# Ledger of designs, part 10: peptides against a protein of PDB entry 4U39

Target 1, 302 residues: chain A of PDB entry 4U39
Amino acid sequence: SIKVIGVGGGGNNAVNRMIENEVQGVEYIAVNTDAQALNLSKAEVKMQIGAKLTRGLGAGANPEVGKKAAEESKEQIEEALKGADMVFVTAGMGGGTGTGAAPVIAQIAKDLGALTVGVVTRPFTFEGRKRQLQAAGGISAMKEAVDTLIVIPNDRILEIVDKNTPMLEAFREADNVLRQGVQGISDLIATPGLINLDFADVKTIMSNKGSALMGIGIATGENRAAEAAKKAISSPLLEAAIDGAQGVLMNITGGTNLSLYEVQEAADIVASASDQDVNMIFGSVINENLKDEIVVTVIATG

## One batch from the design tools (peptide; made by RFdiffusion4, then SolubleMPNN)

Design b1_p19_3_s3
Fold by OpenDDE base, seed 4:
Structure b1_p19_3_s3 (fold): chain B 302 residues (1-302), chain A 19 residues (1-19)
Amino acid sequence: as target 1 above (302 residues)
Amino acid sequence: SAREKKMERIYSSLLFGKK
């Protein structure tokens, strides 16, 4: 089974976005120290952590409180994650709960033998230096606790959106990018396509790989596959070139009109931009909601 | 960057008690 655990406010917003977008084949778990915020989760499983420590009032933007809250609730977390083959831990780094609890939760998942993938955001620069510093600590702890850590730099989202985009919409886009990161992987396993991957394929690429970068490209029209692939490898979310990655996981998602030729064309473009010795695995997914759109998601590990 | 790695190490140690 695949479990997605959203940790803290940002993680729970991402989980809500996943549910709203009908991401299939995953179980959703919402974790928070704030009981009121947790009640707004759409997840079937809602877990308040650190009830004794915080009394449901949240972590006060303190990562140590988030950590201790997860430690207090370790047995409950273990029970919720038990039997998962794969666990996605999603969080917005820089806060209290997400930053502190996500590494603890990830370690619990890993200790249970699940393939543990972190999908986290760095805070926007406008959230202030304190959040950036806390995020750096949380990301470091996550790297030790996961098999693969996808880090989304929120500041790079500002390069994708209009400069006049309201702050709330920028956060919604961050939630959407988190969704895309999880869905881009989970769909390869859980959603049928032209080329299906098994869990073993994904595990080979993602086990003990450390940090990863994600690129996304979306296109329509006659050259949509090539354009989507080019956008993915040149994505602002890729803080480094895909060249030099040890592993590449690629998802090519399209509507019912997605052709094998388009899949191959997209894969060839990503391969041509990658190192010759890269372990590249790609899958295709059919999503009827995309109609004429193709979405290419690239995850570069190593 | 080397600076980011150093900061990550410092903050990880401060936040999580890891050396």
Scores: peptide ipSAE 0.000, ipTM 0.330, DockQ to the pose 0.017
Fold by OpenDDE base, seed 3:
Structure b1_p19_3_s3 (fold): chain B 302 residues (1-302), chain A 19 residues (1-19)
Amino acid sequence: as target 1 above (302 residues)
Amino acid sequence: SAREKKMERIYSSLLFGKK
């Protein structure tokens, strides 16, 4: 089974976005120290952590409280994650709960033998230096606790949205990018396409790889596959070129009109941009909600 | 850096643009 655990406010918002976008084949768990915020989750499983420590009043933007809250609730977290083959831990780094609890939860998942993938955001620079420093500590702790950690630099989202995009919409886009990171991987396993991957394929690319980068490209029109692939490999979300990656996981998602030719064309572009010795795997997904769009997601590991 | 200044401008526009 695949479980997605959203940790804290940002993680829970991402999980809500996943549910709203009908991401299939995954179980959703919402974790928070704030009981009121947790009640707003759409997840089937809602877990309040650190009830004794916080009394449901949240972590007060303190990562140490988030950490201790997860430690207090370790047995409950273990029970919720038990039997998962793969666990996505999603969080917005820089806050209290997400920053502190996500590494603890990830370690619990890994200790249970699940392929543990972190998909986290780095805060926007405008959220302040304190959040950025807290996020750096949380990201460091996540790297030790996961098989693969996808870090989304929120500042790079500002390069892919309109320059007049309001702050609230920038946060919504961050939640959407978290969704895309999880869905881009989970769909390869859980959602049928033209080329399906199994869990073993994904595990080969993602096991004990440490940091990963994600690129996303979306395009329409006659050359949509090539354009989407080019956008993915040149994505602002990629803090480095993919040519240094040891592994590449590629998702090519399209509507019912997605052709095998388009899938191959996109894969060839990503392969050509990658190292010759790269272990590249690619899958395709059919999403009926996509009309003329192709979405290419690239995860570069190693 | 020029990049930091650009980011500051973007952030300022994001923070203050929805007035």
Scores: peptide ipSAE 0.000, ipTM 0.391, DockQ to the pose 0.015; fails the geometry check
Fold by OpenDDE base, seed 5:
Order: sequence, then structure tokens, then C-alpha cells
Structure b1_p19_3_s3 (fold): chain B 302 residues (1-302), chain A 19 residues (1-19)
Amino acid sequence: as target 1 above (302 residues)
Amino acid sequence: SAREKKMERIYSSLLFGKK
């Protein structure tokens, strides 16, 4: 089974976005120290952590409180994650609960033998230096606790949105990018396509790979496959070229009119931008909600 | 990896304002 665990406010917002977008084949778990915020989660499983420590009042933007809250609730977390083959841990780094608890939760998942993937954001620069520093500590701790850590630099989201985009919309886009990161991987396992991957294939690319980058490309029209692939490999979210990656995981998602030729064309473009010795795997997904769009997601590991 | 080192440099620049 695949479980997605949202940790703290940002993680729970991302989980809500996943549920709203009907990401299939996964179980959702919401974790928070704030009982009121947790109640707003759409997840089937809701877990308040650190009830004794925080009394449900949240972590006060302190990562140490988030950490201790997860440690207090270790047994409950273990029970919730038990039997998962894969666990996604999603959080917004820089806060209290997400930053502190996500690494603890990730370690619990890994200790249970699940393929553990972190999908987290760095805070925007405008959120201030304190949040950036807290995020750096949380990301460092996550890196040790996961098989693969996808880090989304929120500042790069500003390059893909209009300059006049309100702050609240920028955060919503961050939640959406977190969704895309989880869905781009989970769909390869859970959703049939023209080229299916199994869990073993994904595990080969993502097991013990450390930090990863994600690129996304969307296109329409006759050259949509090629354009989407080119956009994915040049995505601002990558921050670095995919050359030098040890592994590449590619998702090619289209509607019912997605052709095998388009899948191959997109895969060839990503392969050509990668090192010759890269371990690249790619899958296709059919999403009936896509009309004439192709979405290419690239995860570069190592 | 070489890629990871590139990422580290980028992140360091973002976090510490190093150009």
C-alpha cells in the first residue's frame, strides 16, 4: 500500500489539495499538533501528535516542539504507517510541526521497511531568515530519514507564476507543486498507462538516493509531448540540469488519446538531456481528466 | 554527486545570500 502523510499546516494543505484533485491509490494521513487545524483536514486518518506536550495548541513555530510531539506519539505513528510499502512524507519546512515532526515520521516509516519519500518545500525568502534556517535544519534531518527527498524551492515558484500573484496564491501553488510531486510518483504505481511500472522499478530508482529535484512540463498541440518534456527538463524547480543525476524517474501523463509515439518522444528527449549511464525509468499514466494536455514529471535523483 | 554539489551551492546562496 501507498500512504501519504501530511505533517503540519503546509503538509496538510498539500494533502487536502491531493484529495481535491482525486489522487488515486493512496491512503491519506493528516498529522498536526494543532487540533483545530487538524480538524480542517480532508484526510480519512487524522492524528494529533504531542497532545500532552502541546495540549492541541500547536508547536508555536518551534521545530523542537514538533520533534518532541512526534516522539511522544511514536507508537501511534507506527500503527498508522504499519503495512505501507511506500510512504510519502509531505511538509512545508520552516514551521514548527512540519519541520520538527516530518523527519521523525519519515524515520519511523523507514524503520518499518517502507520506501520513504519526502516531498517538502523550502519557504519563500519573504517568510524571513528564521524560517529559512529552520527549514535548512529540517531538510538536513529529512535527508537522513528518507530514501529520496524532493525539495521544492518556493522562490522558484515565483518564476512560474505572474509577478502580480498574491501571496496566498503563491502558497496555493506551493501546495499544488507538492501535490504534483507526490502524484507524479504515486500514479506510476497506482494508475495504469501505456507503459506501467511496478513498485520494484520505482524502488530501484528511489531507494537510498538522498536529495532529488523535480521538473514539470505541461503542453498541448501536435508537439505536446516534446514540448512538455522540454519544459520539464528546463523547469525552474530543478535549479540544476538533470545531467549528472544517477537516476531519473519520468512520468508521462496524458488523456485517452496519449499515443505510444508521444511517450517515446518525451522519453527520448529526457534521456538525451541525461547522462549516458543514467538509470532512467519512465512510465505513462492515463488521466481521463486531461483533454489535449500532456504532463511530464521528471524526478532526478543522486 | 556532481549534481548534489551544484544543488548545495544553490541552496547555500539562497540561504546565506552568497553570490
Scores: peptide ipSAE 0.005, ipTM 0.377, DockQ to the pose 0.022
Fold by OpenDDE base, seed 1:
Structure b1_p19_3_s3 (fold): chain B 302 residues (1-302), chain A 19 residues (1-19)
Amino acid sequence: as target 1 above (302 residues)
Amino acid sequence: SAREKKMERIYSSLLFGKK
């Protein structure tokens, strides 16, 4: 089974976005120290952590409170994650609960023997230096607790949105990128396409790989596959080129009109941008909601 | 550039998802 656990406000917002976009084949768990915020989750499983410590009032933007809250609730987290083959831990780094609890939850998942993937955001620079410093600490702790950690630099989202984009929309975009990171992997396993991957294939690329970068490309039209692939490998979300990556996981998602030729064309482009000795795996997914669009997601590991 | 603007639109679409 695949479980997605959203941790804190940002993680729970991402989980809500996943549910709204009908990401299939996963179980959703919402975790928070704030009981009121947790009640707004769309997840089937809602877990309040640190009830004794916080009394449901949240972590007060303190990662140490988030950490202690997860430690207090360790047994409950273990029970919720038990039997998972794969666990996605998603959070917005820089806050209290997400930053502190996500590494603890990730470690619990890993100790249970699940392939543990972190999908987290760095805060925007405008959120202030304190959040950036807290995020750095949380990311460092996550790296030690997961098999693969996908880090989304929120500031790079500003390069792909209009300059007039409201702050609230920038956060929604961050939630959507978190969704894309989870869905780009989970769909390869859970959603049949033209080229299917198994869990073993994904595990080979993601097990004990440390930090990963994600690129996303979307295109329409006659050359949509090639354009989407080119966009993915040149994505602002990639803090570095995919050149030098030890592993590449590629998802090619299209509508019912996605052709094998388009899949091959996209895969060839990503392969050409990667090292010759890279372990690249790619899958295709059919999403009926993508009428004329192709979405290419690239995850570079190692 | 026109390419950058197109990329911005694509990324925005990817980031915001379809409701």
Scores: peptide ipSAE 0.012, ipTM 0.411, DockQ to the pose 0.034; fails the geometry check

Design b1_p19_4_s1
Fold by OpenDDE base, seed 2:
Order: sequence, then C-alpha cells, then structure tokens
Structure b1_p19_4_s1 (fold): chain B 302 residues (1-302), chain A 19 residues (1-19)
Amino acid sequence: as target 1 above (302 residues)
Amino acid sequence: MIKVFLVGTAEEVLAALRS
C-alpha cells in the first residue's frame, strides 16, 4: 500500500490538493498539532499529534514542539503507517509542526521498512530568515530520515508563475508542485498500466538515494510532448541539471489523445539529457481531465 | 488508462519504446 502523510499546515494543504485532483491508489493521512486546522483536512485519516504537549493549539512555529509532538504520538504514527510499502511524507518546511514532526514521522516509516519519500518545500524568501533557518534544519533532519528527499525551492516557483501572481496563488502553486511530486511517483505504482512497474524497481531507484531533484514541464499544441519534456529537464525547480543522476523517474501525462509518438519524443529528450548508465523508470499516464495538455515530470535521484 | 512502464537504462528504455 501507498500512504501519503501530510504534516502540518503546508503538508495538509498539499494533501487536500491531491484529494481534490483525485490522485488515486493512495491512502491519505493528515497530521497536525493544531486540532482546528486538522478538522479542515479532506484526508480520511486525521491524526492529532502532541495532544498532551500542545493541547491542540499548534506548535507556535517552533520545530522543537513539532518534533516533541511527533515523539509523544509515536505509537499512533506507527499504527497508522503499519503495512505501508511506500510512504510519502509531505510538508512545508519552516513552520513548527511540519519542520519538527516530518523527520520523526519519516524515520518511523523507514523503521517500519517502508520506502520513505520526503516531498517538502523550502519557504519563500519573503517568509523571512527565521523560516529559512528552521527549514534548513528540518531538511537536514529529513535527509537522514528518508530514502529519497525531493526539496522544492518555493522561490523557483516564482520563476514559473506570472510576476503579477498574488502571494496566495504562489502558495497554492507550491501545494500543486508538492502534489505533482507525489502524483508523478504514485501514478507509476498505484495505477494499473499496460506494463506494470514492479515495486522492486522503484525501490532500486529510490532507496537510500538522499536528495532528489524534480522538474516539471507543461505544454499544449502540436509540439507539446517535446516542449513539455524540454521544460521538465530545464525546469527552474531543478537546482542542478539531471545529468549525473544515478536514477531518473519520468512520468508523461496526457489526455486520451496522447500518442505513442509523443511519448517516445518526450522520453528521447529526457534520456538524452540523462547519463547513459542512468537507471530510468518511464511511465505514461492518461488523465481524461487533461484536454490538449501534456505534463512531464522528471525526478532525478542519486 | 494506458500506462507503459519501462524500466532499464536510458538506452534500454529507448530501445523498448522504439520496438
């Protein structure tokens, strides 16, 4: 089974976005120290952590409170994650609950023998230096607690969106990028395909790989596959080029009109940008909600 | 939903897509 656990406000917003986009084949768990915020989650499983410590009032933007809250609730977290083959831990780094609790939850998942993938954001520079410093500590702790850690630098989202994009929409886009990171992987495993990806292949590429980079490309029109692939490998979300990666996961998602030729064209572009000896997982997904749009997601590991 | 999963080296994946 695949479990997606959203930790704190940002993680829970991302989980809500995943549910709204009907990401299939995963179990959603919302974790928070704030009981009121947790009640707004759309997740089937809602877990309040640190009920004794915080009394449901949240972590007060203190990562140490978030950490202690997860430690207090360890047995409850273990029970919720038990039997998962894969666990996605999603959080916005820089806050109290997400920053402190996500590494603890990730370690619990890993100790249970699940393939543990972190998908987290760095705060925007405008959120201030305190959040950036807290996020750096949380990301460092996540790196030790996961098999693969995808870090999305929110400031790079500002390079993808229009300069006039309202601040609230920039946060929504961060939630959407978190969704795309989880969905880009989960769709490869959870959705039946013409060729089923075995979970062992995913484990080979993602186990103990440390930091991963994610690129996303979206395009429409006659050259949409090539354009989407080129945008993915040159994505502002990539902190480095995908060359030198030991593993690459590629997902191409299109509507019912997605052709084999378009799939091949996109795969050729990504493979040509990758090392010759790279372990590649390629997946193609049909999403009926996509009209003329193609989405290419590239995750580089190792 | 047509999913094609190819696992291998980039060359193996490309070869499989071309076959």
Scores: peptide ipSAE 0.065, ipTM 0.716, DockQ to the pose 0.840; fails the geometry check
Fold by OpenDDE base, seed 5:
Structure b1_p19_4_s1 (fold): chain B 302 residues (1-302), chain A 19 residues (1-19)
Amino acid sequence: as target 1 above (302 residues)
Amino acid sequence: MIKVFLVGTAEEVLAALRS
């Protein structure tokens, strides 16, 4: 089974966004130290951590409280993650619960033998230096606790949205990018294909790879596949080019009008931008909610 | 609904898509 665990406010917002977009084939778990915030989760499984430590009042933006809350609730986390083949740990770094608890939860998943993937955000620079420093510590701890860590730099989202985008909408876009990172991988595994991905192949590409980069491209029109692929490999979310990656995961998602030619064209662009010896997983997904849009997600590992 | 998942080198994936 695939489990997505949202940790703290940002992680739970991302999980809510995944549920709203009907990301299929995954089980959702919401984790928080704030009982009131947790009640607003759409996840099937809701877990309050650190009930003795925090009394349900949250972590007070302190990562050490988030860490201790997860440690207090270790057995409950183990039971919730038991039997998962893959665990996505999603969080907004820089807060108390997400920053402190996400590495502990990731380590628990890894110790249970699950392929453990972190999908986390760096805070916007405008959230202040304290959040940036807390996020850096949380990201460092996540790198040790996961097989693959996708880090989304929120400041790069400001390059892909309108300059007049309200702050609240910029956070919603960060939640959407977290969704796209999880969905881009989960759709490759959870959705039956003509050729089922052996979970062993996914493990080979994602196990012990450390940091990963994600690019997203969206396009419409006659050249939409090529444009989406070019946007994905040149995405502002990529902190480096994909040419040095040891592994590449590519997902192309389109409507019912997605052609085999468009799939081939997009794959050719991504493959041509990658090393010849790169281990590539390619998947195509039909989403009936997409009209004329193609979405290309590229995840570069190693 | 043609969901194609291909695993291999970039060249192998491209070759499989072209076949």
Scores: peptide ipSAE 0.117, ipTM 0.734, DockQ to the pose 0.796
Fold by OpenDDE base, seed 1:
Structure b1_p19_4_s1 (fold): chain B 302 residues (1-302), chain A 19 residues (1-19)
Amino acid sequence: as target 1 above (302 residues)
Amino acid sequence: MIKVFLVGTAEEVLAALRS
């Protein structure tokens, strides 16, 4: 089974966005120290952590409280994650609960033998230096606790949105990028394809790889496949080029009119931008809700 | 939902898509 665990406010917002977009084949778990915020989750499984420590009042933006809250609730987390083959841990880094609890939860998942993937955001620079420093500590702890860690630099989202985009919309876009990171991988595993992806191949590419980079490209029109692929490999979300990656995960999502030619064209662009000996997992997905859009997601590992 | 998955090197994936 695949489980997605949202940790703290940002992680739970991302999980809500995943549920709203009907990401299939995954079980959703919402974790928070704030009982009121947790009640707003759309996840089937809602877990309050650190009930004795926090009394449901949240972590007060303190990562140490978030950490201790997860430690207090370890047995409950273990029970919720039991039997998972893969666990996605999603959080907005820089806060109390997400920053402190996500590494603890990730370690619990890994200790249970799940392939553990972190998908987390760095705070925007405008959230201030304190959040950035807390996020750096949380990301460092996540690196030790996961098999693969996708770090989304929120400031790079500002390069792909209009300069006049309201702050609230920038946070919504961060939640959407978190969704795309989880969905880009989960869709490769959770939904039966024409070719069965061996979960062992996913483990080979993602196990003990440390930090990963994600690029996203979206395009419409006649050259949409090529444009989406080019945008993905040159995405501002990529802090480096995908060349030199030991593994690449590629997902091409289109509507019912997605052609094999378009799939091939997009795959050729990504493969040509990758090392010749890179371990690549390629998947294509038909989403009936997409009209003329193609979405290419590239995750570079190693 | 049609999903095609290919696993291999970039070259192997491309070769498979071209076949």
Scores: peptide ipSAE 0.106, ipTM 0.722, DockQ to the pose 0.853
Fold by OpenDDE base, seed 4:
Structure b1_p19_4_s1 (fold): chain B 302 residues (1-302), chain A 19 residues (1-19)
Amino acid sequence: as target 1 above (302 residues)
Amino acid sequence: MIKVFLVGTAEEVLAALRS
């Protein structure tokens, strides 16, 4: 089974966005120290951590409280994660619960033998230096606790949205990018295709790879596949070129009109931008909600 | 509803795209 755990406010918002977008084949778990915020989760499994420590009042933006809350609730987390083949841990770094608890939860998943993937955000620069420093500590702890860590720099999201985008919409876009990171991988595994991906192949590409980079491209029109692929490999979310990656996961998602030619065109662009010896996994997904849009997600590991 | 079109290794996908 595949489990997605949203940890803290940002992680839970991302999980809600995944559920709203009908991401299939995964089990959703919402984890928080704030009981009121947790009640707003759409996840089937809702777990309040650190009930004794926090009394459900949250972590007060303190990562040490988030960490201790997860440690207090270790047995409950283990029970919720039991039998997972793969665990996604999603969180917004820089807060209390997400920053502190996500590494603990990730380590629990890894210790249970699940392929553990972190998908986390760095805070926006405008959230202040304290959040950036807390996020750096949380990201470092996540890197040690996961097989693969995707770090989304929120400041780079501002490069892909309009400059006049309201702050609330910028956070919603961060939740959407977290969704795309999880969905881009989970769709390759969770849903039977014309060619089924062996979970062993995913393990080979993602196990003990450390930091990964994600690029996303979206396009419409006649050249939408090529444009989406070019945008993905040149995405502002990529802190480096995909050249030199040991592994690449590519997902091409389109509407019911997605053609085999478009899939090939997009795949050829990403392959041409990758090393020849790269372990590459391709997937194509039909999403009826995308209408005329194509979304290309590229994840580079190693 | 999400439907997987193709999933596999580069070799398998390329083989399927050529068929």
Scores: peptide ipSAE 0.067, ipTM 0.709, DockQ to the pose 0.441

Design b1_p19_4_s2
Fold by OpenDDE base, seed 5:
Formats: C-alpha cells, structure tokens, sequence
Structure b1_p19_4_s2 (fold): chain B 302 residues (1-302), chain A 19 residues (1-19)
C-alpha cells in the first residue's frame, strides 16, 4: 500500500489539495500538534501527536516541540504506517510541527521497511530568516531519514506565477507543486498500466538516492507534448540540469486524446537531456479531467 | 486507460517506445 502523510499545516494543506484533485490509489494521513487545524483536514486518518506535550495547542513554531511530539506519539505513528510499501512524507519546512515531526515520521516509515519519500517545501524568503534557518535544519534531518527527498524551493514558484499573484495564492501554488511531486510518483505505482511497474524497479531508482529535483511542464496545442517536456527539463523548480542524474522518473499525463506519438516525443526530449546510462522510469497516465493539457513531471535522483 | 511503464536506460526506454 501507498500512504501519504501530511505533517503540520503546510503538509496538511498539500494533502487537502491531493484529495481535492482525486489522487487515487493512496491512503491519506493528516498529522498535526494543533487539534483545531487537524479537524479541518480532509484526510480519512487524522492523528494528533504530542497531546501530552502540547495539549493540542500546536508546536508554537518550534521544531523541537514538533520533534518531541512525534517521539511521544511514536507507537501511534508506527501503527498508522504498518503495512505500507511506500510512504510519502509531505511538509512545509520552517514551521514547528512540519519541520520537527516530519523527519521523525520519515525515520519510523524507513525503520518499518517502507520506501520513504520526502516531498517538502523551503519557505519563501519573505517568511523571514528564522523560517529559512529552521527549514535548513529540518531538510538536513529529512535527508538522513528518507530514501529520496524532493525539496521544492518556494522562491522558484514566484518565477512561474504572475508577479501580482497574492501571497495566499503563492502558498496555494506551493501546495499544488507538492501535490504534483507526490502524484507524479504515486501515479506510476498505484494505477495499473499496460506494463505494471515492478515496485522493485521503483525501489532500485529511489532507495538511498538522497536529494532529488523536480521539474514540471504544462502545455496545450499542437506541439503540447514537446513544449511540456521542454518546460519540465528547463523548469525553474530544477536547481540544476537533469544531466548527471543517476535516475530519472518521468510522468506524462494527458487527456483521453493523448497519442502514442506525443508520449514518444516527450520521452525523446527528456531522454536526450539525460545521461545515456541513466536509469529511467517512464510512465504515461490518462486523466479524463485534462482536456487539451499535457503535464510532464520529471524527477531527477542522485 | 493505456498506461505504459518502461524501466531501463534512457536508450532502452526510447527503443521500447519505438518498438
């Protein structure tokens, strides 16, 4: 089974966005120290951590409180994660609960033998230096606790949105990018294909790979596949080019009109931008909610 | 719903998509 755990406010907002977009084949778990915020989660499984420590009042933006809250609730986290083959841990780094608890939850998932993938955001520069420093510590702890860590630099989202985008919409776009990172991988595993991806192949490409980069490309029109693929490999979300990656996961998602030619054209572009000897997982997904849009997601590991 | 998953080198993936 695949489990997605949203940790703290940012992680739970991302999980809500995943549920709203009907990301299939995954179980959703919301984790928080704030009982009132947790009640707003759309997840089927809701877990309050650190009830003795925090009394449900949250972590007070302190990562050490988030960490201790997860440690207090270790047995409950273990029971919720039991039997997962893969665990996504999603969080907004820089806060109290997400920054402190996400590494503990990730380590618990890894110790249970699940393939553990972190999908986290760095805070925007405007959230202030304290959040940036807290996020850096949380990201460092996540790297040790996961098999693969996708880090979304929120400041790069400002390069893909309109400059007049309200702050609240920039946070919603960060939640959407977190969704795309989880969905881009989960759709490869959770949804039956013509060729079922062996979970062993996913483990080979994602196990102990450390940091990963994600690129996203979206396009419409006659050259939409090529344009989406070019946008994905040149995405502002990529802190480096995909050349030199040891592994590449590519997902192309389109409507019912997605052609084999478009799939091949997009794959040719991503493969040509990758090292010749790169281990690649390629997936194609049909989403009936996509009309004329193609979405290409590229995840570079290693 | 035709999902194709290909695993291999970039060249093997390309060759499999062309086959």
Amino acid sequence: as target 1 above (302 residues)
Amino acid sequence: MIKVFLVGTAQEVLDALRA
Scores: peptide ipSAE 0.152, ipTM 0.779, DockQ to the pose 0.813
Fold by OpenDDE base, seed 2:
Structure b1_p19_4_s2 (fold): chain B 302 residues (1-302), chain A 19 residues (1-19)
Amino acid sequence: as target 1 above (302 residues)
Amino acid sequence: MIKVFLVGTAQEVLDALRA
């Protein structure tokens, strides 16, 4: 089974966005120290952590409270994650609950023998230096607790969105990028295909790989496949080129009009931008909600 | 839903897509 655990406010917003976009074949778990915020989750499983420590009032933007809250609730987290083959831990780094609890939850998932993938955001620079410093500590702790850690630099989202994009929409786009990171991988495993991906192959590419980079490309029109692939490999979300990666996961998602030629063209572009000896997982997904749009997601590991 | 998964080296994936 695949479980997606949203940790704290940002993680729960991302999980809500995943549910709203009908990301299939995954179980959603919402974790928070704030009981009121947790009630707004769309997840089937809602877990309040640190009920004794916080009394449901949240972590007060303190990562140490988030950490201790997860430690207090360890047995509940273990029971919720039990039997998962894969666990996605999603959080916005820089807050209290997400920053402190996500590494603890990730370690619990890993200790249970699940393939543990972190998908987290760095705070925007405008959120201030305190959040950046807290996020750095949380990301460092996540690296030790996961098999693969995808870090989304929120400041790079500002390079993709219109300059006039309201601050609230920039946060929604961060939640959407978190969604795309989880969905880009989960769709490869959870959605039945003509050729099913062996979970062993995913483990080979993602186990103990440390930091991963994610690129996303979206395009429409006649050259949409090539444009989407080029945008993915040159994505501002990539803190480095995909060249030198030990593993690459590629997902091409299109509507019912997605052609084999478009799939090949996109794959050729991504493979040509990768090392010759890279272990690649390629997946193609049909999403009926996509009309003329193609989405290419590239995750580089190692 | 046509989902094709190819696992291999970049070259093996490309070769399998071209086959």
Scores: peptide ipSAE 0.128, ipTM 0.763, DockQ to the pose 0.836; fails the geometry check
Fold by OpenDDE base, seed 3:
Order: structure tokens, then C-alpha cells, then sequence
Structure b1_p19_4_s2 (fold): chain B 302 residues (1-302), chain A 19 residues (1-19)
């Protein structure tokens, strides 16, 4: 089974966005120290952590409180993650609960033998230096606790949105990028294909790879597949080129009109930008909610 | 829902898509 665990406010917002976009074949778990915020989750499983420590009042933007809250609730986290083959841990770094609890939850998932993938954000520069420093510590702890860690630099989202984008919409876009990171992988595993992906192949590419980079491209029109692929490999979210990655996960999502030719064009562009010896997982997904759009997601590991 | 999954080297994936 695949489990997605959202940790703290940002992680719970991302999980809500995944549920709203009908990301299939995954179980959703919402974790928070704030009981009021947790009640707003759309997840089937809602877990309040650190109830003795925090009394449901949240972590007060202190990562040490988030850490201790997860440690207090270890047995409850273990029971919720039990039997998962894969666990996604999603959080906004820089806050109290997400920064402190996400590494503890990730370690619990890994100790249970699940393939553990972190999908986390760095705070925007405008959230202030304190949040950036807290996020750096949380990301370092996540890197030790996961098999693969996707880090989304929120400041790079400002390069792909309009300059007049309200702050609230920039946070919604960060939640959407977290969704795309989880969905880009989960769609490869959870939905039946013309060619079955073995979960062993996913383990080979994602186990003990450390930091991963994610690129996303969206396009419409006659050359939409090629344009989406080019945007993915040149995405501002990629802090480095995908050349030299040991593993690449590629997902092409289109509507019912997605052609094999379009799939080949997009795959050729991503493969040509990758090392010749790269271990590649390729997936093509039909989403009936996509009319004329193609979405290409590239995750580079190693 | 039609999914195609290919696993291999970049070249093996391309060759499988062309077949």
C-alpha cells in the first residue's frame, strides 16, 4: 500500500490539494499538533500528535516542540504507517510541527521497512530568516531519515507565476507543486498500465538516493508534448541539470487525445537530456480532466 | 485509463516506445 502523510499546516494543505485533485491509489494521513487545524483536513485518517505536550494548541513555530510531539506519539504513528510499502512524507519546512515532526515520522516509516520519500518545501524568503534557518535544520534531518528527499524551493515558484500573484496564491502554488511531486510518483505505481511497473524497480531508483530534484512542464497546442518536456528539464524548480542523475522518473499526463507520438517526443527530449546509463522509469497517464494540456514531471535522483 | 510504463536505460525506454 502507498500512504501519504501530511505533517503540520503546509503538509495538511498539500494533502487536501491531493484529495481535491482525486490522486488515486493512496491512503491519506493528516498529522498536526494543532487540533483545530487538523479538523479542517479532508484526510480519512487524522492524527493529533503531542496531545500531552501541546494540549492541541500547536507547536508555536518551534521545531523542538514538533519533534517532541512526534516522539510522544511514536506508537500511534507506527500503527498508522504499518503495512505501507511506500510512505510519502510531505511538509512545509520552517514551521514548528512540519519541521520537527516530519523527520521523526520519516524515520518511523523507514524503520518499518517502507520506501520513504520526503516531499518538502523551503519557505519563501519573505517568510523571514528564522523560518529559513529552521527549514535548513529540518531538511538536514529529513535527508538522514528518508530514502529520497525532494526539496521544492518556494522562491523558484515566484519565477513561474505572475509578479502580481498574491501571497496566498503563491502558497497555493507551493501546495500544488507538493501535490505534483507526490502524484508524479504515485501515479506510476498506483494505477494499472499497459506495461506493469514493478515496485522493485521503484525501490531500485529511489532507495538511499538522498536528495532529488523535480522539474514540471505544462503545455497546450500542436507541439504540447515537446514543449512540456522542454519546460520540465529546464524548470526553475531544478536547481541543477538532470545530466549526471543516476535515476530519472518521468511521468507524462495528458487527456484522452494523448498520442503515442507525443509520448515518444517527450520521452526522447528527457532521455537526451539525461545520462546514457541513467536508470529511467517512464510512465504515461491518461487523465480525462485534462482537455488539451500535457503535464510532464521529471524527478532526478542521485 | 491507459498507462504505459517502461523501465530501463534511457535508450531501452526509447527503443521500447518505438517498437
Amino acid sequence: as target 1 above (302 residues)
Amino acid sequence: MIKVFLVGTAQEVLDALRA
Scores: peptide ipSAE 0.181, ipTM 0.802, DockQ to the pose 0.850
Fold by OpenDDE base, seed 1:
Structure b1_p19_4_s2 (fold): chain B 302 residues (1-302), chain A 19 residues (1-19)
Amino acid sequence: as target 1 above (302 residues)
Amino acid sequence: MIKVFLVGTAQEVLDALRA
């Protein structure tokens, strides 16, 4: 089974966004120290952590409180994650709960033998130096606790969106990028394909790879496949080129009009931008909600 | 939902898509 665990406010917002976009084949778990915020989750499984420590009042933006809250609730987390083959741990780094609890939860998942993937954001520079420093500590702890860690630099989202984008929309876009990171991988595993992807192949590419980068490209029109692929490999979210990656996960999502030619064209662009010896997983997904849009997601590991 | 999954090197994936 695949489980997605949202940790703290940002992680739970991302999980809500995943549920709203009907990301299928995954079980959703919402974790928070704030009982009121947790009640707003759309996840089936809602877990309050650190109830004795925090009394449901949240972590007060202190990662050490988030850490201790997850440690207090270890047995409950273990029970919720039990039997998962894969666990996605999603969080907004820089806060109290997400930053402190996500590494603990990730370690619990890994200790249970699940393939553990972190999908986390760095805070925007405007959230201030304290958030950035807390996020750096949380990301370092996540890197030790996961098999693969996708880190989304929120400041790079501001390069993709209009300069006039309201702050609230920039946070929604960060939640959407978290969704795309989880969905780009989960869709490869959770949804039956014409060719069954062996979960062993996913493990080979994602196990003990450390930090990963994600690129996203979206396009419409006649050259939409090529444009989406080019945007993905040149995405501002990629802090480095994909040519140095040991593994590449590629997902092409289109509407019912997605042609095999478009799939091939997009794959050729991504593969040509990758190392020749890179271990690649390629997947294509039909989403009936996509009209003339193609979405290419590239995850570079290693 | 048509899903094609290819696993291999970038070149093997390309070769499989061209076949």
Scores: peptide ipSAE 0.164, ipTM 0.785, DockQ to the pose 0.837

